# Designs tried in a protein design run: peptides against a protein of PDB entry 5FRP. Part 10

Target 1, 225 residues: chain A of PDB entry 5FRP
Amino acid sequence: VEWTESIPQIIATREDISKELNQALAKTFIDSDPRVRRTSVMIFNKVPVTEIWKNITNKAIYTSLLHLAREKHKEVRELCINTMAKFYSNSLNEIERTYQNKEIWEIIDTIPSTLYNLYYINDLNINEQVDSVIFEYLLPFEPDNDKRVHRLLTVLSHFDKKAFTSFFAFNARQIKISFAISKYIDFSKFLNNQESMSSSQGPIVMNKYNQTLQWLASGLSDSTK

## One batch from the design tools (peptide; aimed at target 1 R173)

Design b1_p11_3_s2 (made by RFdiffusion4, then SolubleMPNN; from b1_p11_3, 7 letters changed)
Fold by OpenDDE base, seed 4:
Structure b1_p11_3_s2 (fold): chain B 225 residues (1-225), chain A 11 residues (1-11)
Amino acid sequence: as target 1 above (225 residues)
Amino acid sequence: SELENFLKSFE
């Protein structure tokens, strides 16, 4: 009986500790030191998704995580983008939607939109990273058609108008890239054939090859950035 | 929890 009577106090204490920890953690995400912000983001990488959902209940933390995707510090931003995408994917896979976690899910469900909206920054490095995390985490390869479609619908269901626009633009770009790569391969095969190179079409194909390479390269980030 | 331990490491 005494033990039972102590349980509420223990729970209350635990809740208080949890609250304090959440408050402290929330502050670290907005710390002026990028190292602190980086460390804060790393929590989402180091701690299992189930534990995060259980223990991080302050909405501000999740909101702050999403905001870091647009921060000025490159390393923190890049880490954040990867982290939030991975966290989103893991959450979809491992966390059930309940009444209790609904408010957090409302934030997490905006991650796809947040990521796709980064395309509007018009930075090639960011674009490449977003492309990468989309393929790796948001819309990964899934052999099960039902699961794949479900994931896609889940991702799209919370898109804002800008995200939809980016999504369509991305897909269109991917089609173009795929086509360009196909042409590149064809041109390469042609140019590797000595007889073909000696033909009247040799110079023409060489030109097209170079144009294709230039086009492909223009979509890549500057390594100096 | 692992999270709590991690958070404590920052104190």
Scores: peptide ipSAE 0.076, ipTM 0.808, DockQ to the pose 0.015
OpenDDE base, seeds 1, 2, 3, 5: peptide ipSAE 0.025, 0.037, 0.036, 0.040; ipTM 0.718, 0.775, 0.777, 0.778

Design b1_p11_3_s3 (made by RFdiffusion4, then SolubleMPNN; from b1_p11_3, 4 letters changed)
Fold by OpenDDE base, seed 3:
Parts: sequence; structure tokens; C-alpha cells
Structure b1_p11_3_s3 (fold): chain B 225 residues (1-225), chain A 11 residues (1-11)
Amino acid sequence: as target 1 above (225 residues)
Amino acid sequence: DELEKFLESLE
């Protein structure tokens, strides 16, 4: 753990990281101690993306990072999912595609597919996190239409069949959620009006309101677990 | 199917 914690500083100060250091770092990602694995993932959060690409040249490190998305240890998994999504976005924004880094890009380009495939685990907590990182990092808000489309195409261009299926399911679900939220708002407004609430429609709307809340809540993970 | 029916009921 202590050794791994020193790596961010080393990467930041050294332009030429030895092959040996890369090999040693690769081993930390598969260490039996979750704390070591966690610290290893944190390197990607603490070191600028440009420095990571420059100094981390062992492909096994990137592959191992992606594998941690399915880690059994919850904390490590959650950290990894956020980290890899952010790293993907930062890489798209800051790293040029060259002949020298093509092999690493081949791995990084699979991050969207890796994330969308997590929906097949059928875990509400994971689903919620994946939803979050999609909106934050993979397909963020972009007012420029051309840039938005380009990002979308980039994300989709490396999807496997399963990822595409998840993508369509995700979008369909989002539309449904949006509709439900809209109705929730409408019902809330209705119920806040005393005249409306006292009308014959009052009890009906109250019932729909409660059902809508229940449905919306059922799609959320329990933060207490 | 159940979800769709529910959503339709909200219209």
C-alpha cells in the first residue's frame, strides 16, 4: 500500500518511468488486498490523464483496470467504475490518437462497452452508478450539436452486441422515467390545490401520485445497503 | 408489459 501510494508523485516528477516500475504497478491491480487495488485505481484519479498516457505503457494495467469494474469488493468496484468513465472522457478530450498509443486506445475504446455490459449483472446499485457515469462522463451535456453527435458516434463505434442492447434499453428506460417524473409533478400540483383535491378526481389523483412515487423509488438503490 | 400498462394509466 505504501509503495503504491508513492506512485502518483513518481509519475508526476519523472518523464521516463522504467519498464520495471510498470510491471510492478501492474501487479498491484491484481493484489489480494482490496486496499492495494483501491490505491492502484486512485492513481488514475490523482495523476493527470496526459501523464498517465505518457508514463503508464504496460497494457496490462489498463486491462486490469477495466476488469475491476466487476470486482466483488463493492468499494473498489464503485471507485473503478467512476474512475474508468472519467478517464475515458478525459482521454477523448486531451489525448491524440497516434501510432504509438494505438494499442492503449484499443483498450480505452472498450470502456463504454464495458460499462454498458454491467447492466447485465442486474444489480440496482451498479445500474444506478452506470446511469450516473453515462450522463456525467460518457455522454455529458454538450450544447454544440456537432460535438454531441461526434461523441455519441465515438461511444457507439466500439460497442459490442450486448452493449447496444443495453444502450437501447437504457434509453427506453430514461424516457419512461422522464414521463413518470412529469406526471409526478402534475399530480403534485393538482394535490396542492385545495379545490382540486376536494373534487371527485382528488382520490384518483392521490392514488396515481402514490403509485408514481412507489414506481420511481423502486428504481433507486437503497443507500443504506 | 406491466410497466407499460402503469405508464398508460398515468395519461
Scores: peptide ipSAE 0.045, ipTM 0.703, DockQ to the pose 0.081
OpenDDE base, seeds 1, 2, 4, 5: peptide ipSAE 0.036, 0.031, 0.033, 0.036; ipTM 0.725, 0.622, 0.701, 0.675

Design b1_p11_3_s4 (made by RFdiffusion4, then SolubleMPNN; from b1_p11_3, 4 letters changed)
Fold by OpenDDE base, seed 4:
Parts: sequence; structure tokens; C-alpha cells
Structure b1_p11_3_s4 (fold): chain B 225 residues (1-225), chain A 11 residues (1-11)
Amino acid sequence: as target 1 above (225 residues)
Amino acid sequence: DELEEFLKSLE
């Protein structure tokens, strides 16, 4: 743990990292101690993306990072998911594709697919997190149409079949959620009107309101878990 | 699909 904690500083202050250091770092990602794994993931958060690409050249490190998305340890997994999504976004924004970094990009380009494949775990907490990182990092709001489309195409260009399926399912779900929220708003407005509540439609709308809330809530994870 | 039916019921 202590050694791994020193890595961000080393990367930040040194022009290059030795092969041996890269090899040692690679081992920390598969360490039996979740604290070590966590610290390893944090390197990608603490070190600028440009420095990561420059100094971390061992492919195994990136592969291992992606693997931690399915980590059994919840905290490590959650951290990893956020980290890899952010790293992906930052890489797209700041790292040029060159011949020299092609092999690393081949791994990084699989991050979207890796994330979308997490939906198959069928865990509400994971699903919510994946939803979050998609909106925040993978497909963020972009007012420039060309950039937005380019990002989308980039994300999709490396999808496997399962990721595509998840992508479509996700979008379909979002449409449904949007519709439900719209109805929730409508019902809320109706119920907040005394005259409307006193009408024959009052009880009907109340029922629909409750059902809508239940449906919306069912898609949310238990905060206690 | 129960979900689809539910959503349709909200229309």
C-alpha cells in the first residue's frame, strides 16, 4: 500500500518510469489486499492523463484496470468504474492517437464496452453507477454537434455485441423513464389542484401517481446496500 | 410486457 501510494508522486515528478516500475505497478492491481488495488486505481485519478499515457506503458496495467470493474470488493469496483470512465473521457480529449500509443488505445477503446457489459451483472447499484458515468464521462453533454456525434461514434465503434445490446436497452429505458417522469409531473400538477382533486378523476390520478412513483422507485438501488 | 403495459396505461 505504501509503495503504491508513492507512485502518483513519482509519475508526476519524473520524466519517465522504468520498465521495472511498470511491472511492479502491474502487480499491485491484482494484489490480494483490496487497499492495494484501490490505491492502484487511484493513480489514474491523481495523475494527469497525459502523464499516465507517457509513463505507464505496460499494457497489463490498463488491462488490469478494466478487469477491476468486475471486482468483488464493492469500494474498489465502484472506484474503478468511475476512474476508467473518467480516464477514457480525458484520454479522448487530451491524448492524440499515434503509432506509439496504438496498443494502449486498443485497450482504452474497450472501456465503453466494458462498462456497458456491466449491465449484465444485473445489479441495481452497478447499473446506477454505469448510468451515471455514461452521462458524465462517456457521452457527456456536448453542444457542438460534430463533437457530440464524433464522440458517440467513437464510443460505439468498439462495442461488442453485448455492449450494443446494452446500449439499446439503456436508451430504451431512458425514454421510458423520461415518459414516466413527464407523467409524474403531470399527475403532481393535477393533484396539487384542489378542484382537480375533488373531481371524479381525482382518485384515478392519485392511483396513477402512486404507481408511477413505485415504478420509478423500483429502478433505484437501495441506499443501504 | 408488464412494464410496457403499465406505461401505456399512463397515456
Scores: peptide ipSAE 0.026, ipTM 0.663, DockQ to the pose 0.084
OpenDDE base, seeds 1, 2, 3, 5: peptide ipSAE 0.025, 0.019, 0.025, 0.025; ipTM 0.662, 0.615, 0.663, 0.663

Design b1_p11_4 (made by RFdiffusion4)
Pose (drawn by RFdiffusion4):
Structure b1_p11_4 (pose): chain A 225 residues (1-225), chain P 11 residues (1-11)
Amino acid sequence: as target 1 above (225 residues)
Amino acid sequence: SDTLSKILLQF
């Protein structure tokens, strides 16, 4: 851990080495101890994306980084998911493509598909995290009308069938959710004024709204929240 | 607000 903690500054201060470091971090990213794996993925977080793209070039680093996204260990998996997504966003907003660096890009480009494939594990927390992460770094809410799409295509550019089916299923659920929140408000407004304390639908509508709110809460990790 | 956002972004 002590050794792994020092790399970001070294990389940030010297290009003298990209050989031994690439040789070492590869082992550091698959070590038995999760602390070192965390401290390893923290590199992609602490040192700027450009210096990463310049200094570390070994194929195994990125594959291990993305590989850990499916890990059992939680603290490593979450930081991994967040990191490789923010990295994917920054790895397009700063670094162009040439004849030689494309060799590794096929990994940076399979990031969104890998991210979308996490939904298939069916974990509430992970689904929530991927949800949170995608719209934070991948498909941002800014800044304009045209580029969102221009990049949306680049994000969709490298998908497997699963990534597409899940990309669309996420979207198919959006309408059903909208049809829910809209009715949720249409049912929640019932308390704006006295419509039926026990009249028209008092004994029935309360237990439609109260039971309907559970449907939306069934997908969240903490439904009691 | 964050819970609502999570609901909106459910799979």

Design b1_p11_4_s1 (made by RFdiffusion4, then SolubleMPNN; from b1_p11_4, 7 letters changed)
Fold by OpenDDE base, seed 2:
Structure b1_p11_4_s1 (fold): chain B 225 residues (1-225), chain A 11 residues (1-11)
Amino acid sequence: as target 1 above (225 residues)
Amino acid sequence: DKILEAIKNQF
């Protein structure tokens, strides 16, 4: 009897503690210290996705997480981009869409658009990171055609106009890179043949090889920066 | 509890 009478108070207390914790956590995402912001993002990497969805109910936390993708502090930004992409993928795989979590899903469903919009910053390091998280988390290689199409449709369903434009530009760039790599291989094979290299075409192919290599290299970020 | 532990381990 006494235990049953304490249950409402325990539930109420836990809800209050959970609310207070969520309010406190929401403040850490907007803290002036980048170390605090970094630490807050790391919670999403340390806690299972199911536990996050269960315990983090303040939508401001998720909104703030998405805003950190445009953070000035490089380390926090990079961590946030990776974290939000992974969290999106894990959420799609493990979290059911319910009426109760609808408001959170409305935010989470904007993650792909948020990431594709980072290409407009025109930063090579950001572009490389966004490329990476797209292939790893947003649109991973899926051999099942139906699953692959379903994932693609899910990702695209909440795109804004800018994200769609970015998506098409991304795909066009990938085709161009693939073509350049193919040409690089062909030129390399040609130049590796001594008869071909000594031919009248040798210098022409060497020039094209160098141009192709320079173009491929120009699209890469400086690993030292 | 896991979130609290994660927070405690970070601060």
Scores: peptide ipSAE 0.034, ipTM 0.777, DockQ to the pose 0.021
OpenDDE base, seeds 1, 3, 4, 5: peptide ipSAE 0.011, 0.022, 0.000, 0.000; ipTM 0.484, 0.675, 0.323, 0.361

Design b1_p11_4_s2 (made by RFdiffusion4, then SolubleMPNN; from b1_p11_4, 7 letters changed)
Fold by OpenDDE base, seed 5:
Structure b1_p11_4_s2 (fold): chain B 225 residues (1-225), chain A 11 residues (1-11)
Amino acid sequence: as target 1 above (225 residues)
Amino acid sequence: DEILEKIKNLF
């Protein structure tokens, strides 16, 4: 009897501790020190997704995580982009949609839109990172057609107008890159043959090879910047 | 640092 009577107080105390913790954690995401913000983002990488959803109930934390994708500090921004993409994928795989977590899901479901909107910054490093997380976490290779379509529809279902525009531009770019890579391979094969290289077509193919290579390289980030 | 350590200990 006494133990049962203490349960509501224990639950209330745990909820209070959880609330205070969530309030304290929310402040760390907006801290002026980038090291504090970095450490806050790392929680999502170190703690299992199920425990994050269970214990982090303050919406402001998730909203703040998404905002860090556009922060000025490069390292924190890059970490945030990877973290939020991975967290989105893990959440889709492991977290059931319930009435209780609906409000958090409303934020998490905007992660794909948030990521695709980063292309409007027109930064090659950001673009490369967003390309990477799309293929790794948002739209990974899935051999099952139904699963692939379902995942695609899930990702697109919460897009804003700008994200849709970016999505179509992304796909158009991928087709162009694929074609350019195919041509690069063809030209490389041609130039690797000594007879072909010494032919009247040799200089023409060499020029096309160099143009294709320059075009491909122009789309890559400078790792030194 | 202390808050972050407390957070780490709760998870």
Scores: peptide ipSAE 0.028, ipTM 0.660, DockQ to the pose 0.019
OpenDDE base, seeds 1, 2, 3, 4: peptide ipSAE 0.024, 0.000, 0.026, 0.000; ipTM 0.708, 0.315, 0.663, 0.357

Design b1_p11_4_s3 (made by RFdiffusion4, then SolubleMPNN; from b1_p11_4, 6 letters changed)
Fold by OpenDDE base, seed 2:
Structure b1_p11_4_s3 (fold): chain B 225 residues (1-225), chain A 11 residues (1-11)
Amino acid sequence: as target 1 above (225 residues)
Amino acid sequence: DDILKKIKNLF
């Protein structure tokens, strides 16, 4: 009897401890030290998604995580972008939508829009990272057509107007890159043939090859920066 | 440091 009467107090105490911990954790995401912010983001990589959803109930933590995508500190920003994309994908796969977690889902559902909006920064390193996380986590290769369409619709359902614009621009860029790569291959094959290279078309194809290569290279981030 | 230790002990 006494043990049963203590259970509500224990639950209440645990909830209070959980609340205090959540409040303390929320402060670490906005700490002035980038090392503290980095460590806070790493929690989302070290802890299973199910345990995060269970134990991290303060919506301010999730909002702060999303805000770090625009962090000035490069390492923290890069970690945050990868972390939020992965967390989004894992949440879609493993977390059921309930009434209790609705407020957190409302934030998490904005992750795709948050990521696509990073293209407006016009930074080549950020663009490359966003490209990578789109293919790895947001819209991964899925051979099942129904699953692929469902994922696409889920991602797009919470886009803002700017994210839609970025999405269409992204797809248009992919088509252009694909075409340029195909032409690069064709020109390379032509130039590798000695008869073709010595022909009247040789210099013309060489020029087109160089232009195509320059265009492809200009779209890549400088790995040294 | 103490907050980070507390966070590490939560998981």
Scores: peptide ipSAE 0.026, ipTM 0.666, DockQ to the pose 0.018
OpenDDE base, seeds 1, 3, 4, 5: peptide ipSAE 0.022, 0.025, 0.025, 0.019; ipTM 0.688, 0.642, 0.709, 0.683

Design b1_p11_4_s4 (made by RFdiffusion4, then SolubleMPNN; from b1_p11_4, 5 letters changed)
Fold by OpenDDE base, seed 3:
Structure b1_p11_4_s4 (fold): chain B 225 residues (1-225), chain A 11 residues (1-11)
Amino acid sequence: as target 1 above (225 residues)
Amino acid sequence: DEKLKKILNQF
């Protein structure tokens, strides 16, 4: 743990990180102690993306980072998912594609597929987190149409077959949720009117309101778990 | 999905 905590400062201070340091760092991502794995992931959050690309040249580190998205330890997994999504976005914005970094880009370009493939685990907490990082980092709000389209095409260009299927399912789910929320609002407005509540439709709308609420709630993660 | 459609198609 203490050794891995010192790595961000070493990367920030030294221009020439030894091959040995990269090899040692690669081992920390597969350490048996989840605290060591967590600290290793945090390097990507503490060090600027440009310095990561410059100093971390061992492919095994990037591959291991992506594997931690399916980590058994919840906190490490959650941190990894956020970290890899943010790192992907920052890399697209700040790192030029060169011949020298091509092999690392081949790994980084699989991050969108890696994230969308997490939906197949069928875990509500994972699904919620993946939804969040998609809107925050993969496909963020972009008012410029050309930039928005370019980002979308970049993300989709490296999808595997499973990721495409997941992408379409995601979009279909969002439309359904939007529609359900709209109806929930309509029912709420109706039920807030005393005359409407006293009408013959009052009990019918109340039932639909409750069913809609239950449906919406069933798609949410249990914050207590 | 079908349950939601059934609930919501009544409007």
Scores: peptide ipSAE 0.033, ipTM 0.582, DockQ to the pose 0.054
OpenDDE base, seeds 1, 2, 4, 5: peptide ipSAE 0.027, 0.030, 0.032, 0.026; ipTM 0.576, 0.550, 0.580, 0.578

Design b1_p11_5 (made by RFdiffusion4)
Pose (drawn by RFdiffusion4):
Formats: sequence, C-alpha cells, structure tokens
Structure b1_p11_5 (pose): chain A 225 residues (1-225), chain P 11 residues (1-11)
Amino acid sequence: as target 1 above (225 residues)
Amino acid sequence: ESEALEEFLEL
C-alpha cells in the first residue's frame, strides 16, 4: 500500500519510467489484498487523465480496472465503477485518436457496454450506482442539443447485444415510470382539498396510492427511505 | 439472462 500510494506523484513528476511501473501496477491491480487494489484504481482518480494516457500503457491495467467492476468486494467495485466512468468521460474530452494509441482504445470504448451489463446482475445498489454514474459522466445533461447526441452515438458506438437490449429496456421502463409519477401526483393532489375522507374513493383510492408508491420504491435499495 | 432482464423490467 505504501508503495502503491506513491505512484501518482511519481507519474505526475517523472516520465523516466513507464516500463517498471507498467510491469508493477499490473501485479498491484490483481493483488490478493483489496487495499492495494483500491490504492491502485485510485491512480486513475488522483493523477490527471492525460498523464495516465501518457505514462501507463500496459494492456492488463485497463482490463483489470474494468474487471474489478464485477468484483464481490464492494468498496473496490463502487470506486471502480465511478472511476472508470469519470475516466471514460475525461478520456474522450481530452485525448484524441492517432494510429498508435487506438490499440488500447478498444478497452476505453467498451466501458459503457460493460457499465450497462452491470444491470444484468440485478443489484439495487449497483443499478442505482450505474444509474447515477452514467448520467454524471457518460451521458451528461450538458451542455447543448447537438453534442449530447454526437457523443451519445459514440457511447452507443461500441455495444454488444446485451448493452443494446438493456439500453432499450431502460428506456422502455421510462415511459411506464412516467405513467406512474404522473398518476402519483394525480393521486397525491388528492390531499389538496377534501375530495373524499370516506366518500367517493376514500376507502379505495388511499390504498391505490399507498400501494402504488411501493411499486416505484421496489427498485430502490432502501424502499423504506 | 432473459429471466434476469424480465426481473429488471418488473422493477
């Protein structure tokens, strides 16, 4: 851990080495101890994306980084999901493509598909995290009308069938969710004024809204929240 | 896989 903690500054201060470091971090990314794996993925977080793209070039680093996204260990997996997504975003907003660096890009480009494939594991927390992460770094809410799409295609550019089916299923759910929140408000407004304390639908509509709110809460990690 | 997607859509 002590050794792994020092790399970001070294990489940030010296290009003298890209050989031993690439040789070492590969082992550091698959160590038995999760602390070092965390401290390893923290590199992609602490040191700027450009210096990463310049200094570390070994194929195994990126594959291990993305590989850990499916790991049992939670603290490593979450930081991994967030990091490789923010990295994917920054890894397009700053670094162009040439004849030589494309060799590794096929990994950076399979990041969204890998991210979308996490939904198939069916974990509430992970689904929530991927949800949060995608709209934070991948498909941002800014800044304009045209580029969102221009990049949306580049995000969709490298998908497997699963990534597409899940990409679309996420979208097929959106309408049904909208049809729910809209009715939720249409039912929640029932308390604006006295419509039916026990009249028209008082004994029935309360237990439609009260039971309907559970449907939206069934997909969240903490439904009681 | 299909069952996992269906479970996801039900949520």

Design b1_p11_5_s1 (made by RFdiffusion4, then SolubleMPNN; from b1_p11_5, 6 letters changed)
Fold by OpenDDE base, seed 1:
Structure b1_p11_5_s1 (fold): chain B 225 residues (1-225), chain A 11 residues (1-11)
Amino acid sequence: as target 1 above (225 residues)
Amino acid sequence: DKEKLEKLLSL
């Protein structure tokens, strides 16, 4: 009888401990020290996604994670962007949608929109990072057409208007880049042929080559900055 | 808060 009476207290204690831990963790995400914020983000990177979903139940933590994508501290911001994208992908792959986790999923489902909205900051480093995480985590290569379409629809289903606009702009840019690369290759082949280079078209192609190269380079972040 | 965070990371 005494043992049975202790079980509710133990359960309550565990819930209390979990609640306290979640509350404490929520505070660390908004701590004034960037090292604390960094460490907080690292939890989502170091702990398996399944364990995160089990143990982190406070919505504010997930919301705070998303907000750190616009943090002033570069290192924390960059870490956050990678972490949230990876966490989104892992969640889609490993976490089942249930009634109990619905509210958390509502937040997690906004990660793609959050990431695409970062393009409006108009920072080349951020843009490059967002490009990277989109291809690595949000819309990875999937040979199965049905799975690929399903993933795409899942990502798009929670877009806000700005995210959609950004999505279309991104895709348009990718097409342009692809075309430019193709031209770059063609021009390079032309210029590597001595007969072609000595022709009347030689100087014209050289100019186009340089313009193409400059255009391609302008779209890349300066690794030195 | 750091100690609590470290404990969480050890999970």
Scores: peptide ipSAE 0.065, ipTM 0.795, DockQ to the pose 0.016
OpenDDE base, seeds 2, 3, 4, 5: peptide ipSAE 0.041, 0.038, 0.008, 0.039; ipTM 0.771, 0.760, 0.454, 0.759

Design b1_p11_5_s2 (made by RFdiffusion4, then SolubleMPNN; from b1_p11_5, 6 letters changed)
Fold by OpenDDE base, seed 1:
Structure b1_p11_5_s2 (fold): chain B 225 residues (1-225), chain A 11 residues (1-11)
Amino acid sequence: as target 1 above (225 residues)
Amino acid sequence: MEEKLKKLLEL
């Protein structure tokens, strides 16, 4: 009899410990020390996605993780952007959508919109990082057409108006970059031919080459900053 | 702190 009466108290104590842990963890995401915030983000990288979804039940933690994408501290921000993109991809691959986890999924489904909205900061380092996490985690290369379309529709289904505008601008930029790279290659091939370089077109192609190179370079982050 | 929080989430 006494053993059966202790089980509800043990379950309640475990729920209380889990609740206290979640409440303590929620505070660490908003701590004044950037090292504490960094450490909090690293939990999502070091704990398996399945264990995160099981043990982190406080929605405020997930909301706070998304807010750190706009963190003033560069290292914490960069870590957060990579972490949230990876966590989104892993969640789509490993976590089933249930009634019990619906409220957390409603937050996680905003990760793509949150990331695409970072382009409006107009920071080249942030833009490069967002480009990288889009190709690695949000819209990875998928050879299966149906899986690729399904992933694209999933990512787009929760976009706000700003994220859609950013998505179209991103794709338009990628087409322009691809065209500029193709022209850079064509001009490089032309200028590498001695007869072509000595022709009346040589100076014209050299100018176009330099303009194309300057345009490509202006779209890259300064790796020295 | 990180390893402590990781261990607490694995419990």
Scores: peptide ipSAE 0.033, ipTM 0.760, DockQ to the pose 0.015
OpenDDE base, seeds 2, 3, 4, 5: peptide ipSAE 0.013, 0.030, 0.011, 0.011; ipTM 0.537, 0.742, 0.527, 0.522

Design b1_p11_5_s3 (made by RFdiffusion4, then SolubleMPNN; from b1_p11_5, 7 letters changed)
Fold by OpenDDE base, seed 1:
Structure b1_p11_5_s3 (fold): chain B 225 residues (1-225), chain A 11 residues (1-11)
Amino acid sequence: as target 1 above (225 residues)
Amino acid sequence: LEEKLKKLLEK
């Protein structure tokens, strides 16, 4: 009898420990020290996604993680962007949607919108990072058409109006980049031919080649910054 | 702190 009465207290104590841990962790995401914020983000990167979903039940932690995407501290922001994108992808692959985790999923489902909204900051380094995490984690290469479409629909289903606008702008930019790369290749082939270079078109193609390179380079972040 | 938090989440 006494042993059976101790089980609820042990369960309650574990819940209390879990609650205290969640409360303590929630505070670390808003700590004034960027090292503490960085360490907090690293938990989502180092702990398996299944264990995160099991043990981190405080919504405020997930909300705070998403807010760090706009962190002033560059290292914390960059880490956060990569971490949340990866965490989103891993969650879609490994976490079942249940009644119990619905409220956390409502937050996690906003990660794509949160990331696409970073394009409005108009920062080349942020844009490059968001481009990278989109191709790696949000909309990865998937040869199966049904899986690819399902992933796309999942990502888009929680977009706000701004994220949709950003998505269309992104896609339009990618088409332009692809076209510019194709032209770059064609111009490079032309310029590598001695007969073509000696033709009346040689100088014209050289000018177009340089313009294409300048345009492509202008879309890249300065690796020195 | 990270290692402590990781160990707490793995329990």
Scores: peptide ipSAE 0.089, ipTM 0.825, DockQ to the pose 0.015
OpenDDE base, seeds 2, 3, 4, 5: peptide ipSAE 0.056, 0.057, 0.044, 0.046; ipTM 0.797, 0.798, 0.785, 0.779

Design b1_p11_5_s4 (made by RFdiffusion4, then SolubleMPNN; from b1_p11_5, 6 letters changed)
Fold by OpenDDE base, seed 1:
Structure b1_p11_5_s4 (fold): chain B 225 residues (1-225), chain A 11 residues (1-11)
Amino acid sequence: as target 1 above (225 residues)
Amino acid sequence: LEEKLQELLSL
């Protein structure tokens, strides 16, 4: 009888500990020290996604994670962007949608929109990072057409208007880049042929080659910055 | 807070 009476207290204590932990964690995401914020983000990176979903139940923590994508501190921001994208992908793969986790999913489902909205900052480093995480985590290569379409629809289903606009702009840019790369290759082949290079078209193609190269380079972040 | 974070990381 005494043992049975202690069980509710133990359960209550665990819930209280969990609640306190969640409350404490929520505060760390908004801490003035960037090291604390960094460490907080690292939890989502180091702890298995299934354990995160089990133990982190305060929705404010997830919301705060998403907000760090626009943080002023570069290192924390970059870490956050990678972490949230990875966490989104892992969640889609490993976490079942239930009634209990619905509110958290509502936040997590906004990660793609949050990431696509970062393009409006107009920062080349951020753009490059967002490009990277899109291909790595949001819309990874999937040979199964049905799975690929389903993932795409899942990602798009929670887009805001700005994210859609960004998505279309992104895709248009990718097409242009692909075309430019194709031209670059063609021009390179032409210029590597001595007969072609000595022709009247040689100088013209060389100019186009340089223009193409410059255009391609302008779309890349300066690794030194 | 750091101690609590470390506890979370140990999960």
Scores: peptide ipSAE 0.073, ipTM 0.817, DockQ to the pose 0.016
OpenDDE base, seeds 2, 3, 4, 5: peptide ipSAE 0.071, 0.045, 0.011, 0.054; ipTM 0.810, 0.775, 0.435, 0.783

Design b1_p11_6 (made by RFdiffusion4)
Pose (drawn by RFdiffusion4):
Structure b1_p11_6 (pose): chain A 225 residues (1-225), chain P 11 residues (1-11)
Amino acid sequence: as target 1 above (225 residues)
Amino acid sequence: SSLNDIFKELS
């Protein structure tokens, strides 16, 4: 851990080495101890994306980084998901493509599909995290009308069938969810004024809204929240 | 019913 903690500054201060470091981090990314794996992925977080792209070039680093996204260990998996997504965003907003660096890009480009494939594991927390992460770094809410799409295509550019089916299923759910929140408000407004304390639908509508709110809360990690 | 049913079917 002590050794792994020092790399970001070294990489940030010297290009003298990209050989031994690439040789070492590869082992450091698959070590038995999760502390070192976390301290390893923290590199992609602490040192700027450009210096990563410049200094570390070994194929195994990126594959291990993405590989850990499906890991049992939680603290490593979450930081991994966040990191490789923020990295994917920054790894397009700063670094162009040439004849030589494309060799590793096929990994940076399979990041969104890998991210979308996490939904298939069916975890509430992970689904929540990927949800949160995608719209934070991948498909941002800014800044304009045209580029969102221009990049949306580049995100969609490297998908497997699963990524598409899940990409669309996430979208198919959106309408059903909208049809829920809209009715949720249409039912929640029932308390604006006295419509039926026990009249028209008092004994029935309360237990439609109260039971309907559970349907939206069934997908969240903490439904009691 | 749950929001996760569609992903269970797809898996």

